# Peptides against a protein of PDB entry 4X86: the designs that were tried, part 1

Every score and structure here is a prediction.

Target 1, 56 residues: chain A of PDB entry 4X86
Amino acid sequence: EGPQLLLSEAVSRAAKAAGARPLTSPESLSRDLEAPEVQESYRQQLRSDIQKRLQE
Structure headers, positions and changes below count from the first letter of each chain, unless a header shows other numbers.
Peptide ipSAE is a variant of ipSAE made for these designs: the mean of its two directions, with the distance scale d0 fixed at 1.0 Angstrom where the peptide's residues are scored. Compare it only between designs on the same protein; published cut-offs may not carry over.
A fold fails the geometry check if it doesn't show the stated peptide or something in it is severely misdrawn.

## One batch from the design tools (peptide; made by RFdiffusion4, then SolubleMPNN)

Design b1_p11_3_s1
Fold by OpenDDE base, seed 3:
Structure b1_p11_3_s1 (fold): chain B 56 residues (1-56), chain A 11 residues (1-11)
Amino acid sequence: as target 1 above (56 residues)
Amino acid sequence: FAAALAAAVAP
């Protein structure tokens, strides 16, 4: 339970908003960011950051 | 991190 925000999607949206283009295919970057360990770490940080922003 | 969060939550 929680916002199922994929790190791959968040990075792709952030890169598009910044006008940043990866030197490699965006698909290769997405594959590396879909790693379960990276996604779990991102989910924990996301939860912590949302909680901090809701307490301010 | 806050920029990635904002980009993910933005419609």
Scores: peptide ipSAE 0.047, ipTM 0.624, DockQ to the pose 0.262
Fold by OpenDDE base, seed 4:
Structure b1_p11_3_s1 (fold): chain B 56 residues (1-56), chain A 11 residues (1-11)
Amino acid sequence: as target 1 above (56 residues)
Amino acid sequence: FAAALAAAVAP
């Protein structure tokens, strides 16, 4: 249980907001960011960064 | 972090 934030979704939205285009297909970037190990690392970082900001 | 969080939570 925790914030269901997909890294692939966050990066795709950030790229769109910045007007940035991947050098590869958006689908290839999404596939790499949907890897379970990458998503778990992002979830751990997100939790750590939220905890740090709540202690400031 | 703040930009990625804002992008993920944005409608």
Scores: peptide ipSAE 0.041, ipTM 0.597, DockQ to the pose 0.205
Fold by OpenDDE base, seed 2:
Structure b1_p11_3_s1 (fold): chain B 56 residues (1-56), chain A 11 residues (1-11)
Amino acid sequence: as target 1 above (56 residues)
Amino acid sequence: FAAALAAAVAP
């Protein structure tokens, strides 16, 4: 059991918080970020980065 | 990463 954060949701929230707009449509960006391989890579990165921050 | 994570987990 790990944080079930969608990369598409994370990027959308981060962009909104930064006041940034994608140069492409938000829908095109979501489609690319919803790819299962990209989502799994993000989950692994998220776990690794949390572990690094807990060891610092 | 930390800012994107904070924004993603923020309610």
Scores: peptide ipSAE 0.041, ipTM 0.604, DockQ to the pose 0.240
Fold by OpenDDE base, seed 5:
Structure b1_p11_3_s1 (fold): chain B 56 residues (1-56), chain A 11 residues (1-11)
Amino acid sequence: as target 1 above (56 residues)
Amino acid sequence: FAAALAAAVAP
């Protein structure tokens, strides 16, 4: 059990908020960010970052 | 990575 945040969704939201457009197709970027190893690494990082922010 | 975390956690 943990925050089910997709890295692809997080990057899409961040790009929209920044007005940034990827030089590559957003679909190619989403495909690379949907890789299960990348998603698991992001989930671990997100958990660590949340824990750090709760300790500050 | 506060901005990326904020963008992910923000509703």
Scores: peptide ipSAE 0.046, ipTM 0.630, DockQ to the pose 0.247

Design b1_p11_3_s2
Fold by OpenDDE base, seed 1:
Order: structure tokens, then C-alpha cells, then sequence
Structure b1_p11_3_s2 (fold): chain B 56 residues (1-56), chain A 11 residues (1-11)
């Protein structure tokens, strides 16, 4: 199990920290954020950001 | 390091 930094989990944590309630049902938001294309894009971005941070 | 990161973010 790699660090499954799920975008859904990251957004859920951020929303809780901000006191933000999703205007949509949390289930609809989770479904959209659990989309495989969105999760893959987030994973690639995270990889890129970590790589950049290590090249500094 | 890049290989370890690639493995860590591998699906």
C-alpha cells in the first residue's frame, strides 16, 4: 500500500480544517474526487511536487 | 529516490 493520498481524503481533511461544508452532498463530492482520472492527476501532481522539492 | 517515490505513488 503506497501512500494512498486520496484526493478525496485530502479534500475531506481540508474541508474539516476550514470548517467548509460541501454545498453538494459529501457523497457526491467524494464520488467526483474518487474518479480514477482525478485521482491519477492528483497522484502525478503530488509526485511532481515532491520531486521539485527534492531538487531544491 | 525517484524509483522509491515512483513505487510509493504506483497504483
Amino acid sequence: as target 1 above (56 residues)
Amino acid sequence: FEAALAAAVAP
Scores: peptide ipSAE 0.032, ipTM 0.613, DockQ to the pose 0.105; fails the geometry check
Fold by OpenDDE base, seed 5:
Structure b1_p11_3_s2 (fold): chain B 56 residues (1-56), chain A 11 residues (1-11)
Amino acid sequence: as target 1 above (56 residues)
Amino acid sequence: FEAALAAAVAP
């Protein structure tokens, strides 16, 4: 099974690194990003993006 | 989206 990267965690880290704050509550954003279909789509994209970077 | 990928995989 590939690295379990949570999209909610990735977005939170990216926002913190950019000094950006969500306009909505972090809890509402986390709930939407923790949806199983969203997390699966992110896992597939992450795998594709890693594969592209390994081919460059 | 390299910066987002790097932020996601960074410890």
Scores: peptide ipSAE 0.031, ipTM 0.601, DockQ to the pose 0.243
Fold by OpenDDE base, seed 4:
Structure b1_p11_3_s2 (fold): chain B 56 residues (1-56), chain A 11 residues (1-11)
Amino acid sequence: as target 1 above (56 residues)
Amino acid sequence: FEAALAAAVAP
């Protein structure tokens, strides 16, 4: 039960902030970004990036 | 901080 840092939510928020529209259906993009392997890779990357920013 | 981050990223 940690803060669910969903890659799908992060990408959707970033796309909205940039005024970018996906070339594919948003549902197809969400499905690919909600894949457990992609979500775990994103969680690990985010942890690594935050750790690096604290060591600088 | 590492413990708080580990807790925040914990499944």
Scores: peptide ipSAE 0.031, ipTM 0.609, DockQ to the pose 0.108
Fold by OpenDDE base, seed 3:
Structure b1_p11_3_s2 (fold): chain B 56 residues (1-56), chain A 11 residues (1-11)
Amino acid sequence: as target 1 above (56 residues)
Amino acid sequence: FEAALAAAVAP
């Protein structure tokens, strides 16, 4: 199993770095970001973005 | 590299 680059973890790290606090519970936000269709779309985008950066 | 990336983002 490769490094599970979870969108939920990426968003949590970005929110902490920006000093942003969600108005909703962090658990509700994590549940929405753990949806399989959202996670698959993020993995495809991450793959595409890494490939683009290596071709520059 | 592409094979290692494909493995890293494999479901």
Scores: peptide ipSAE 0.031, ipTM 0.607, DockQ to the pose 0.089

## One batch from the design tools (peptide; made by RFdiffusion4, then SolubleMPNN)

Design b2_p13_5_s2 (from b2_p13_5 with E6L E7R E10K)
Fold by OpenDDE base, seed 2:
Parts: C-alpha cells; structure tokens; sequence
Structure b2_p13_5_s2 (fold): chain B 56 residues (1-56), chain A 13 residues (1-13)
C-alpha cells in the first residue's frame, strides 16, 4: 500500500511530452511496465531519487 | 511521510 506512481503512466506521459511513439505496441509496453516486479523497482528508484534530491 | 510526498508529486503531474 502506498502512492500509486505507475511506471506505465510515467512512461506514457514522457512519451507524449517527447512526441515519441514506441516501436513496440503500446499494449505490449504497458503490460511489461505493469509487471509487479518492474513497478516495485520503479518505486524504489523514485524513492531513492527523491531522497537524493532532498539531500542536495 | 515519504508516501505523502510521492502523492503530492503525483498530483502535481
């Protein structure tokens, strides 16, 4: 339980902002990015990045 | 504490 900062959503927003279209189907990419282990890794990285920024 | 910060960041996006 916690804030749901989805990697899939983050990537989708980044892709839209960059005007980038993935070479893979959006559905396949979303499926891979929604995998629990991938999402957990993203959460940990995001937490780490924020902590680093707060310590700067 | 950090969870609330993450939520705020999400809401600002």
Amino acid sequence: as target 1 above (56 residues)
Amino acid sequence: ELEELLRLIKELE
Scores: peptide ipSAE 0.030, ipTM 0.566, DockQ to the pose 0.185
Fold by OpenDDE base, seed 3:
Structure b2_p13_5_s2 (fold): chain B 56 residues (1-56), chain A 13 residues (1-13)
Amino acid sequence: as target 1 above (56 residues)
Amino acid sequence: ELEELLRLIKELE
């Protein structure tokens, strides 16, 4: 099993760092962001971004 | 391996 970086956790950390409060509950936001298709898209993007950085 | 790098990033976060 590969490392799991959750989009829900990334968004939560970004919101905290920005001092932003979502209009929706953290639980509802996490549910939407934990959808398999959303998480897979994030994993692919993250992999692509890291590969690009390694090639710079 | 990219999986090893992703593991390290996860640990640093």
Scores: peptide ipSAE 0.029, ipTM 0.564, DockQ to the pose 0.182
Fold by OpenDDE base, seed 5:
Structure b2_p13_5_s2 (fold): chain B 56 residues (1-56), chain A 13 residues (1-13)
Amino acid sequence: as target 1 above (56 residues)
Amino acid sequence: ELEELLRLIKELE
């Protein structure tokens, strides 16, 4: 399958880059962030953000 | 749509 973007993965990468650890266990955080409605909201936001960047 | 978006994101990263 092609690349997929998960909010859970994005948050994990961002946390790692910031040297931060989630207050919630990574497993619990991933579970919450992988919820379909959350993932869809992230996809929409990501699309919007990319469109904004392409218009700069 | 999503595949194209994912491709674009991959190119930006």
Scores: peptide ipSAE 0.029, ipTM 0.576, DockQ to the pose 0.352
Fold by OpenDDE base, seed 1:
Structure b2_p13_5_s2 (fold): chain B 56 residues (1-56), chain A 13 residues (1-13)
Amino acid sequence: as target 1 above (56 residues)
Amino acid sequence: ELEELLRLIKELE
């Protein structure tokens, strides 16, 4: 429940929008992107990007 | 706060 900030979902959406097919299976990609350290890095980057945009 | 961040993300989508 609630809004989710998942890198795996963001990448999936971006890939679909671009018509890109990953060389790896979606399941393998999701596993890699769901790693806690990767997700935390994404959260930090996204927060930074949003903060930058709010200051523009 | 995380909740505010998630709201902002949702508004940008």
Scores: peptide ipSAE 0.028, ipTM 0.573, DockQ to the pose 0.330

Design b2_p13_6_s1
Fold by OpenDDE base, seed 2:
Structure b2_p13_6_s1 (fold): chain B 56 residues (1-56), chain A 13 residues (1-13)
Amino acid sequence: as target 1 above (56 residues)
Amino acid sequence: SEELLELLRQLQE
């Protein structure tokens, strides 16, 4: 549908950067993070945060 | 907004 920032990818990158491993299985975490409603919430939050930063 | 998201994705790579 278009370019997207994936919450699952963002979390994965953050975890790698921090050297952190989740207590839950990566598969379970990814499944939760890739849920459409969760991804949409992340997109909205990200857009909102960026807009706020641009207005500062 | 989609273009902006793509830009941010690129920045995160």
Scores: peptide ipSAE 0.028, ipTM 0.546, DockQ to the pose 0.107
Fold by OpenDDE base, seed 3:
Structure b2_p13_6_s1 (fold): chain B 56 residues (1-56), chain A 13 residues (1-13)
Amino acid sequence: as target 1 above (56 residues)
Amino acid sequence: SEELLELLRQLQE
């Protein structure tokens, strides 16, 4: 539920900003990053990080 | 909450 939060988008943006390029295809990387368990872990981690930041 | 998730989405954009 709620809006979709994509780890793949975050990684792509960070890589672009740093001038880094993956050795594998973007499609392959996205598939790995969008795996359900990975995506859920990222969502929980991001939520936790923002909550901590807001409490500072 | 749904409201928090919306905030997170905005930060990703």
Scores: peptide ipSAE 0.027, ipTM 0.564, DockQ to the pose 0.133
Fold by OpenDDE base, seed 1:
Structure b2_p13_6_s1 (fold): chain B 56 residues (1-56), chain A 13 residues (1-13)
Amino acid sequence: as target 1 above (56 residues)
Amino acid sequence: SEELLELLRQLQE
């Protein structure tokens, strides 16, 4: 339900922006980051962070 | 809440 804010995509973009490569394969990293429990935790954290920002 | 997530999605684009 609602938009999916993909952690794997966010990390990928961050890595590219920083010119960094993971020590493990990108496929392995993506697999871990796309796990449902990890993705949900990220969504909640991101929402919380933005809500806090809006309250400033 | 859902609206906020939509905003976040837009920021990710």
Scores: peptide ipSAE 0.031, ipTM 0.573, DockQ to the pose 0.128
Fold by OpenDDE base, seed 5:
Structure b2_p13_6_s1 (fold): chain B 56 residues (1-56), chain A 13 residues (1-13)
Amino acid sequence: as target 1 above (56 residues)
Amino acid sequence: SEELLELLRQLQE
């Protein structure tokens, strides 16, 4: 189980919120961000962040 | 955790 949020989606939302567009094409960026090792690292960080927020 | 995650998704514009 655990948090189910793709890093690619998170980056997309962050970029939108900042009004920024990545220099790398969206497709290429998504490919990199959806790589298993990258996604797993993000999942771990996200879980940690969520737990920290729940402890507030 | 998943409940909070879903909330965050809903709050995102």
Scores: peptide ipSAE 0.030, ipTM 0.516, DockQ to the pose 0.126

## One batch from the design tools (peptide; made by RFdiffusion4, then SolubleMPNN)

Design b2_p19_4_s1
Fold by OpenDDE base, seed 4:
Structure b2_p19_4_s1 (fold): chain B 56 residues (1-56), chain A 19 residues (1-19)
Amino acid sequence: as target 1 above (56 residues)
Amino acid sequence: SERDALVERALEEVRAQIP
């Protein structure tokens, strides 16, 4: 409910909604998605998208 | 990569939830 601020959770929810089963092991995928630089990139993109929406 | 594809899907789903 509402925009997910954690990338790992956002990916999990999106995958479930699409009925997708990632080939990457859960452990490896979580490690990648929870990496600080990856999470930060997601946060920045999300912030930018929100700002764009507010400016429409 | 699979990771990048999943990230893009996640972003698309989140964008759809932005009011």
Scores: peptide ipSAE 0.518, ipTM 0.859, DockQ to the pose 0.679
Fold by OpenDDE base, seed 2:
Structure b2_p19_4_s1 (fold): chain B 56 residues (1-56), chain A 19 residues (1-19)
Amino acid sequence: as target 1 above (56 residues)
Amino acid sequence: SERDALVERALEEVRAQIP
């Protein structure tokens, strides 16, 4: 489907693909993944990764 | 942390999808 721009969705997809079940409660995990600073860090990393690929 | 590990896993999966 393509790269997921939302961290919370990216984690959900990755966890399902790997068959992983986090020990952290869904509520706590969602709070962490949806925190602005965490989402922004993800966005910046993703943007950097895409830029690197385009420059290759 | 578990959160950090999940984030890294997510990044790995996303990177694999970048053409």
Scores: peptide ipSAE 0.518, ipTM 0.858, DockQ to the pose 0.726
Fold by OpenDDE base, seed 3:
Structure b2_p19_4_s1 (fold): chain B 56 residues (1-56), chain A 19 residues (1-19)
Amino acid sequence: as target 1 above (56 residues)
Amino acid sequence: SERDALVERALEEVRAQIP
């Protein structure tokens, strides 16, 4: 359904697709994934990947 | 870490969806 710009949702989708069950509690994982610095790092990586595709 | 591994998996899935 298109690229997910929100890290927490992207991880949720990926985990479901792989049938993965994280050992980290949902609360702890959400705290990490929603941390501003973690989300920003994801956004920058995604931005870079999109730019690479645009240049192909 | 598990968090980082999940993030990498998420990136792989997103990359696959970029046209």
Scores: peptide ipSAE 0.523, ipTM 0.860, DockQ to the pose 0.726
Fold by OpenDDE base, seed 1:
Structure b2_p19_4_s1 (fold): chain B 56 residues (1-56), chain A 19 residues (1-19)
Amino acid sequence: as target 1 above (56 residues)
Amino acid sequence: SERDALVERALEEVRAQIP
């Protein structure tokens, strides 16, 4: 379905794909992943990665 | 941290999806 723009969804997909089960509680993990500053950092990194790919 | 590791894994998988 393409790259996930939401960090929470990206992590969920990555964990499932890897067969990983986080030790952190779902509530605590979601709280961290949905924090505005954390989501924004992810979005900025994603944008940077896309730009780098376009420059290749 | 586990959170950071999961974020990094997510980024790796997203990067693999960038055409």
Scores: peptide ipSAE 0.523, ipTM 0.859, DockQ to the pose 0.717

## One batch from the design tools (peptide; made by RFdiffusion4, then SolubleMPNN)

Design b2_p21_6_s1
Fold by OpenDDE base, seed 3:
Structure b2_p21_6_s1 (fold): chain B 56 residues (1-56), chain A 21 residues (1-21)
Amino acid sequence: as target 1 above (56 residues)
Amino acid sequence: SAEARARLDAALAAVAALFER
């Protein structure tokens, strides 16, 4: 249960929309963003932010 | 938690530093 959006996917989409390019490679960036602790922190924050927005 | 937020903020800052226009 909860938001299933991957941070790696979110950042990739945002980067494409903004025309931003990684200094290294998209593959290296994706690997870094797929770190479990980073993804979990993102999931928790995303859930919290959504809940706050819905209660406003 | 505050710790989770700090980890996320650090991760986002690190991500931002990896991008150029």
Scores: peptide ipSAE 0.169, ipTM 0.640, DockQ to the pose 0.723
Fold by OpenDDE base, seed 2:
Parts: sequence; structure tokens; C-alpha cells
Structure b2_p21_6_s1 (fold): chain B 56 residues (1-56), chain A 21 residues (1-21)
Amino acid sequence: as target 1 above (56 residues)
Amino acid sequence: SAEARARLDAALAAVAALFER
């Protein structure tokens, strides 16, 4: 068990909320962010951040 | 790891550079 948010989804949601537009396309950006090593790094960081919040 | 965090931060910076308001 652990954080299940995809980095690609998180970036897409953040961009929409901020009114930011990708210079290329949302699809190309999502493809780049779906790389397994990038997603794993994000998952690890998200887990760490949640743990820190629980300890506050 | 510290290295994994650094790689993620670099990736997020690169992502930010691909966006405009």
C-alpha cells in the first residue's frame, strides 16, 4: 500500500488549477511523465511528504 | 534518498519550464 497518484495526473490537475498551458501539448507532457523511474521518484517523495505531515 | 529527491526536483523544474500562464 502507498500513494497511488500518478505524477502525470498530478501535473495535469495542477496545471488546470493554475490556468497554465503546456508549450507543446498535454499529451506529450503526460507521455514524458509516465516514465516508470519518474513515477517511482514521485511516489517515494509523496510518501515521504505524507509521513512528514502526519508527524506535525 | 537525497538523490531521488534531487532528480524529482529537477524533473519538476523542467516540467515548470514547459508551461506558460
Scores: peptide ipSAE 0.168, ipTM 0.637, DockQ to the pose 0.752
Fold by OpenDDE base, seed 5:
Structure b2_p21_6_s1 (fold): chain B 56 residues (1-56), chain A 21 residues (1-21)
Amino acid sequence: as target 1 above (56 residues)
Amino acid sequence: SAEARARLDAALAAVAALFER
């Protein structure tokens, strides 16, 4: 088991919070961020970051 | 891994380039 947050969701939320607008569309950006390699890298990073925080 | 981090950083840089100021 591990973090299940999608990179596409994280970026969408961050963009909304910052008032940033994608040049194309939110939907196109989300599609690009659904690439398995990118999502796996994000999942691994999330897990690593959580582990580091727990050990501080 | 360092490789996974590099791939993520590249992806995030590409994402940033897709946003307006």
Scores: peptide ipSAE 0.168, ipTM 0.643, DockQ to the pose 0.783
Fold by OpenDDE base, seed 1:
Structure b2_p21_6_s1 (fold): chain B 56 residues (1-56), chain A 21 residues (1-21)
Amino acid sequence: as target 1 above (56 residues)
Amino acid sequence: SAEARARLDAALAAVAALFER
């Protein structure tokens, strides 16, 4: 239930859109962002932010 | 939760530090 966007995917998309380059590599960045606790925090925040946006 | 937000904020700060300015 809820948003199913991975933080790693979100950051990758944002980086591409901004023309930003990781200091290490996109792959290393993705691996660092795959921690379950980080992903869960992102999912919760994303859901909350969407709800707030709909109420504006 | 505030704790979840803090963890995310820390992660986002760490991510920002990994990009060229």
Scores: peptide ipSAE 0.169, ipTM 0.644, DockQ to the pose 0.677

## One batch from the design tools (peptide; made by RFdiffusion4, then SolubleMPNN)

Design b2_p23_8_s1
Fold by OpenDDE base, seed 4:
Structure b2_p23_8_s1 (fold): chain B 56 residues (1-56), chain A 23 residues (1-23)
Amino acid sequence: as target 1 above (56 residues)
Amino acid sequence: SRVVSDAEIAAAGLAAARAEYRQ
């Protein structure tokens, strides 16, 4: 069990908040970020960060 | 609104998201 956060969603929110638009398209960017290996890498990194906070 | 490379947006977004869970 671990965090169920999507990198594509996180990046989309951050870009919108910053008023930034991708050079290609939001759809193309999201598609790249939704690749399983990319999402899993993000999940593992985020889990590590959360665990550090919980143990401090 | 500004246009940024996909790689830069991805990197910045990832960093910002993770920063919420780091000191």
Scores: peptide ipSAE 0.439, ipTM 0.823, DockQ to the pose 0.669
Fold by OpenDDE base, seed 1:
Structure b2_p23_8_s1 (fold): chain B 56 residues (1-56), chain A 23 residues (1-23)
Amino acid sequence: as target 1 above (56 residues)
Amino acid sequence: SRVVSDAEIAAAGLAAARAEYRQ
Protein backbone atom coordinates (compact mmCIF):
# COMPACT_ATOMS: atom_id res chain seq x y z
CA GLU B 1 0.00 0.00 0.00
CA GLY B 2 1.02 3.56 -0.64
CA PRO B 3 3.82 4.94 -2.77
CA GLN B 4 6.83 2.74 -3.35
CA LEU B 5 9.21 5.03 -5.17
CA LEU B 6 12.83 4.48 -4.28
CA LEU B 7 14.51 7.52 -2.79
CA SER B 8 17.80 6.47 -4.34
CA GLU B 9 16.17 6.35 -7.75
CA ALA B 10 14.42 9.68 -7.31
CA VAL B 11 17.61 11.38 -6.20
CA SER B 12 19.59 9.84 -9.04
CA ARG B 13 17.10 11.09 -11.60
CA ALA B 14 17.02 14.55 -10.08
CA ALA B 15 20.80 14.76 -9.98
CA LYS B 16 21.02 13.69 -13.60
CA ALA B 17 18.46 16.26 -14.65
CA ALA B 18 20.36 18.98 -12.82
CA GLY B 19 23.73 17.89 -14.17
CA ALA B 20 24.99 17.32 -10.67
CA ARG B 21 27.41 14.67 -9.48
CA PRO B 22 27.89 13.52 -5.91
CA LEU B 23 31.11 14.42 -4.14
CA THR B 24 31.77 10.79 -3.26
CA SER B 25 30.31 8.52 -5.92
CA PRO B 26 26.94 7.49 -7.31
CA GLU B 27 27.43 4.11 -5.68
CA SER B 28 28.14 5.53 -2.24
CA LEU B 29 25.23 7.91 -2.50
CA SER B 30 22.87 5.15 -3.55
CA ARG B 31 24.06 2.91 -0.74
CA ASP B 32 23.29 5.57 1.85
CA LEU B 33 19.89 6.31 0.37
CA GLU B 34 18.94 2.65 0.14
CA ALA B 35 19.16 2.16 3.89
CA PRO B 36 15.79 0.81 5.04
CA GLU B 37 15.16 3.56 7.57
CA VAL B 38 15.97 6.25 5.03
CA GLN B 39 13.74 4.72 2.39
CA GLU B 40 10.92 4.33 4.89
CA SER B 41 11.21 7.95 5.95
CA TYR B 42 10.96 9.00 2.32
CA ARG B 43 7.94 6.77 1.79
CA GLN B 44 6.19 8.26 4.79
CA GLN B 45 6.88 11.80 3.68
CA LEU B 46 5.67 11.10 0.17
CA ARG B 47 2.57 9.38 1.50
CA SER B 48 1.83 12.37 3.67
CA ASP B 49 2.25 14.74 0.75
CA ILE B 50 -0.09 12.70 -1.42
CA GLN B 51 -2.69 12.54 1.32
CA LYS B 52 -2.58 16.29 1.72
CA ARG B 53 -3.01 16.77 -2.01
CA LEU B 54 -6.01 14.45 -2.03
CA GLN B 55 -7.59 16.60 0.65
CA GLU B 56 -7.55 19.70 -1.54
CA SER A 1 28.53 18.82 -14.67
CA ARG A 2 28.98 20.18 -11.19
CA VAL A 3 30.12 18.36 -8.10
CA VAL A 4 27.88 18.69 -5.06
CA SER A 5 27.99 17.11 -1.63
CA ASP A 6 26.04 13.91 -1.22
CA ALA A 7 23.89 15.49 1.45
CA GLU A 8 22.97 18.43 -0.75
CA ILE A 9 22.16 16.19 -3.70
CA ALA A 10 20.03 13.97 -1.51
CA ALA A 11 18.16 16.92 -0.03
CA ALA A 12 17.55 18.56 -3.39
CA GLY A 13 16.47 15.29 -4.96
CA LEU A 14 14.05 14.57 -2.16
CA ALA A 15 12.59 18.05 -2.40
CA ALA A 16 12.21 17.77 -6.17
CA ALA A 17 10.52 14.40 -5.92
CA ARG A 18 8.06 15.56 -3.28
CA ALA A 19 7.31 18.89 -4.95
CA GLU A 20 4.80 17.23 -7.25
CA TYR A 21 2.61 16.41 -4.28
CA ARG A 22 3.06 19.40 -2.00
CA GLN A 23 0.38 22.08 -1.82
Scores: peptide ipSAE 0.442, ipTM 0.823, DockQ to the pose 0.674
Fold by OpenDDE base, seed 3:
Structure b2_p23_8_s1 (fold): chain B 56 residues (1-56), chain A 23 residues (1-23)
Amino acid sequence: as target 1 above (56 residues)
Amino acid sequence: SRVVSDAEIAAAGLAAARAEYRQ
């Protein structure tokens, strides 16, 4: 848990907890979320969120 | 189990993950 967590993993865990299934397929969803630019954007956002909390 | 659009699942999952670290 933290900046190294994959977006695809985070989404998968949340979906499982909510009992939700993707309209397309788990594989298609994962493929989209694992795109480098998508993952990097998520990492940066999460990193920023954590840094803000640490400065709190 | 319910079916949800990929976009909605992605958005909800992202929000849930980030919420743990937001003020």
Scores: peptide ipSAE 0.435, ipTM 0.819, DockQ to the pose 0.722
Fold by OpenDDE base, seed 2:
Structure b2_p23_8_s1 (fold): chain B 56 residues (1-56), chain A 23 residues (1-23)
Amino acid sequence: as target 1 above (56 residues)
Amino acid sequence: SRVVSDAEIAAAGLAAARAEYRQ
């Protein structure tokens, strides 16, 4: 239950839209963002954001 | 294209992604 978007994918899309590239590499950035604890924190935050939006 | 630190891209990208759901 809840959002299933990957943080790494979300950040990648945002970076591409902004024309920004990481100092290291897209692969290295994605690897860092795919850490389970990081992804879980993002999922919880996004879930909270969606819930607040639904309550508007 | 603009080269930016990984930390800055991560922070900005997260903020942008979540902005769609913030009041």
Scores: peptide ipSAE 0.441, ipTM 0.824, DockQ to the pose 0.660

## One batch from the design tools (peptide; made by RFdiffusion4, then SolubleMPNN)

Design b2_p26_2_s1
Fold by OpenDDE base, seed 2:
Structure b2_p26_2_s1 (fold): chain B 56 residues (1-56), chain A 26 residues (1-26)
Amino acid sequence: as target 1 above (56 residues)
Amino acid sequence: SLIEELMRDPSREVLLELARSLARAQ
């Protein structure tokens, strides 16, 4: 149901779109970004940012 | 922020759908 919202995926897409590479290896970056507490923080921030955009 | 930059271009309808999806995932 619905799109899967993963921080690791978002960061990877952003890096690709910008033609940039992370300072850390892709594998290390994925491990860090897939941590449950990091993912939850991202979800909350994403929700907040979406709400801000809708209020503009 | 990075998140704000990722959200610069999507349509309002896409943002609404994402917001609903996030609400259901709580």
Scores: peptide ipSAE 0.031, ipTM 0.576, DockQ to the pose 0.052
Fold by OpenDDE base, seed 4:
Structure b2_p26_2_s1 (fold): chain B 56 residues (1-56), chain A 26 residues (1-26)
Amino acid sequence: as target 1 above (56 residues)
Amino acid sequence: SLIEELMRDPSREVLLELARSLARAQ
């Protein structure tokens, strides 16, 4: 339970905030980012980064 | 990291909540 933090959504928001555009098509990028193994890696990294932020 | 950039200046309480949610999702 809790909010689902999708890598694809995070990347989209980051790109928008930075004024950046992907070199590949948005559809291809989204497909790659939505792969379960990639999403899991992102989740683990997100948790790690949050923990590091809390320790600062 | 990119993730750290996305989390610029969030409240500690929000970060704790997110961390707990991610832990439970394992």
Scores: peptide ipSAE 0.034, ipTM 0.587, DockQ to the pose 0.050
Fold by OpenDDE base, seed 1:
Structure b2_p26_2_s1 (fold): chain B 56 residues (1-56), chain A 26 residues (1-26)
Amino acid sequence: as target 1 above (56 residues)
Amino acid sequence: SLIEELMRDPSREVLLELARSLARAQ
Protein backbone atom coordinates (compact mmCIF):
# COMPACT_ATOMS: atom_id res chain seq x y z
CA GLU B 1 0.00 0.00 0.00
CA GLY B 2 1.21 3.46 -0.92
CA PRO B 3 3.88 4.65 -3.31
CA GLN B 4 6.81 2.39 -4.07
CA LEU B 5 9.92 4.19 -2.85
CA LEU B 6 12.82 2.53 -4.63
CA LEU B 7 16.04 4.48 -4.76
CA SER B 8 16.77 3.19 -8.25
CA GLU B 9 13.49 4.60 -9.52
CA ALA B 10 13.93 7.88 -7.65
CA VAL B 11 17.42 8.42 -9.05
CA SER B 12 16.26 7.61 -12.57
CA ARG B 13 13.45 10.14 -12.33
CA ALA B 14 15.67 12.81 -10.81
CA ALA B 15 18.39 12.30 -13.41
CA LYS B 16 15.88 12.53 -16.23
CA ALA B 17 14.30 15.66 -14.78
CA ALA B 18 17.72 17.29 -14.45
CA GLY B 19 18.85 16.21 -17.91
CA ALA B 20 21.77 14.36 -16.40
CA ARG B 21 23.50 11.42 -18.05
CA PRO B 22 25.13 8.89 -15.75
CA LEU B 23 28.79 8.08 -16.24
CA THR B 24 28.10 4.40 -15.69
CA SER B 25 25.67 2.39 -17.77
CA PRO B 26 22.05 2.69 -16.65
CA GLU B 27 21.98 -1.05 -15.99
CA SER B 28 25.02 -0.97 -13.71
CA LEU B 29 23.73 2.05 -11.84
CA SER B 30 20.34 0.44 -11.30
CA ARG B 31 21.99 -2.71 -9.99
CA ASP B 32 24.05 -0.75 -7.47
CA LEU B 33 21.06 1.29 -6.33
CA GLU B 34 18.99 -1.84 -5.77
CA ALA B 35 21.34 -3.10 -3.06
CA PRO B 36 19.32 -3.57 0.14
CA GLU B 37 21.67 -1.59 2.38
CA VAL B 38 21.59 1.35 -0.04
CA GLN B 39 17.82 1.19 -0.28
CA GLU B 40 17.43 1.16 3.50
CA SER B 41 19.71 4.17 3.91
CA TYR B 42 17.66 6.00 1.30
CA ARG B 43 14.41 5.11 3.05
CA GLN B 44 15.67 6.45 6.37
CA GLN B 45 17.01 9.64 4.83
CA LEU B 46 13.83 10.19 2.83
CA ARG B 47 11.67 9.81 5.93
CA SER B 48 13.86 12.24 7.83
CA ASP B 49 13.78 14.78 5.01
CA ILE B 50 10.00 14.50 4.67
CA GLN B 51 9.55 15.04 8.40
CA LYS B 52 11.80 18.08 8.33
CA ARG B 53 9.81 19.55 5.46
CA LEU B 54 6.50 18.95 7.24
CA GLN B 55 7.83 20.70 10.33
CA GLU B 56 8.82 23.87 8.49
CA SER A 1 20.50 16.36 -3.21
CA LEU A 2 18.43 14.06 -5.39
CA ILE A 3 16.01 13.53 -2.51
CA GLU A 4 15.58 17.27 -2.14
CA GLU A 5 14.92 17.56 -5.85
CA LEU A 6 12.20 14.93 -5.69
CA MET A 7 10.62 16.82 -2.79
CA ARG A 8 10.83 20.26 -4.38
CA ASP A 9 7.11 20.85 -4.88
CA PRO A 10 4.95 17.97 -3.64
CA SER A 11 1.66 18.62 -1.93
CA ARG A 12 1.54 18.29 1.84
CA GLU A 13 -0.87 15.39 1.49
CA VAL A 14 1.56 13.49 -0.71
CA LEU A 15 4.38 14.03 1.78
CA LEU A 16 2.20 12.81 4.63
CA GLU A 17 1.29 9.69 2.72
CA LEU A 18 4.93 9.00 1.92
CA ALA A 19 5.89 9.47 5.55
CA ARG A 20 3.19 7.06 6.69
CA SER A 21 4.23 4.52 4.08
CA LEU A 22 7.83 4.71 5.23
CA ALA A 23 6.77 4.35 8.86
CA ARG A 24 4.79 1.20 8.09
CA ALA A 25 7.84 -0.28 6.39
CA GLN A 26 9.78 -0.20 9.67
Scores: peptide ipSAE 0.032, ipTM 0.572, DockQ to the pose 0.052
Fold by OpenDDE base, seed 3:
Structure b2_p26_2_s1 (fold): chain B 56 residues (1-56), chain A 26 residues (1-26)
Amino acid sequence: as target 1 above (56 residues)
Amino acid sequence: SLIEELMRDPSREVLLELARSLARAQ
């Protein structure tokens, strides 16, 4: 249910928003970013950042 | 940061939806 909140997708979107091309190959980047520990850290940081934005 | 870039131009409604989704995904 709901949107897919994958870190790999978020990084791709952020790169586009910044007008930059990732330095890491898509395959290598996806592998690293899909690690469970990394994904969980991203989820926590994203939640925190969203909360800060909503409180502004 | 990358997250800051991702969140540069979202609507408040989108941010609320994402926050709720993250809460349910705990």
Scores: peptide ipSAE 0.031, ipTM 0.575, DockQ to the pose 0.056

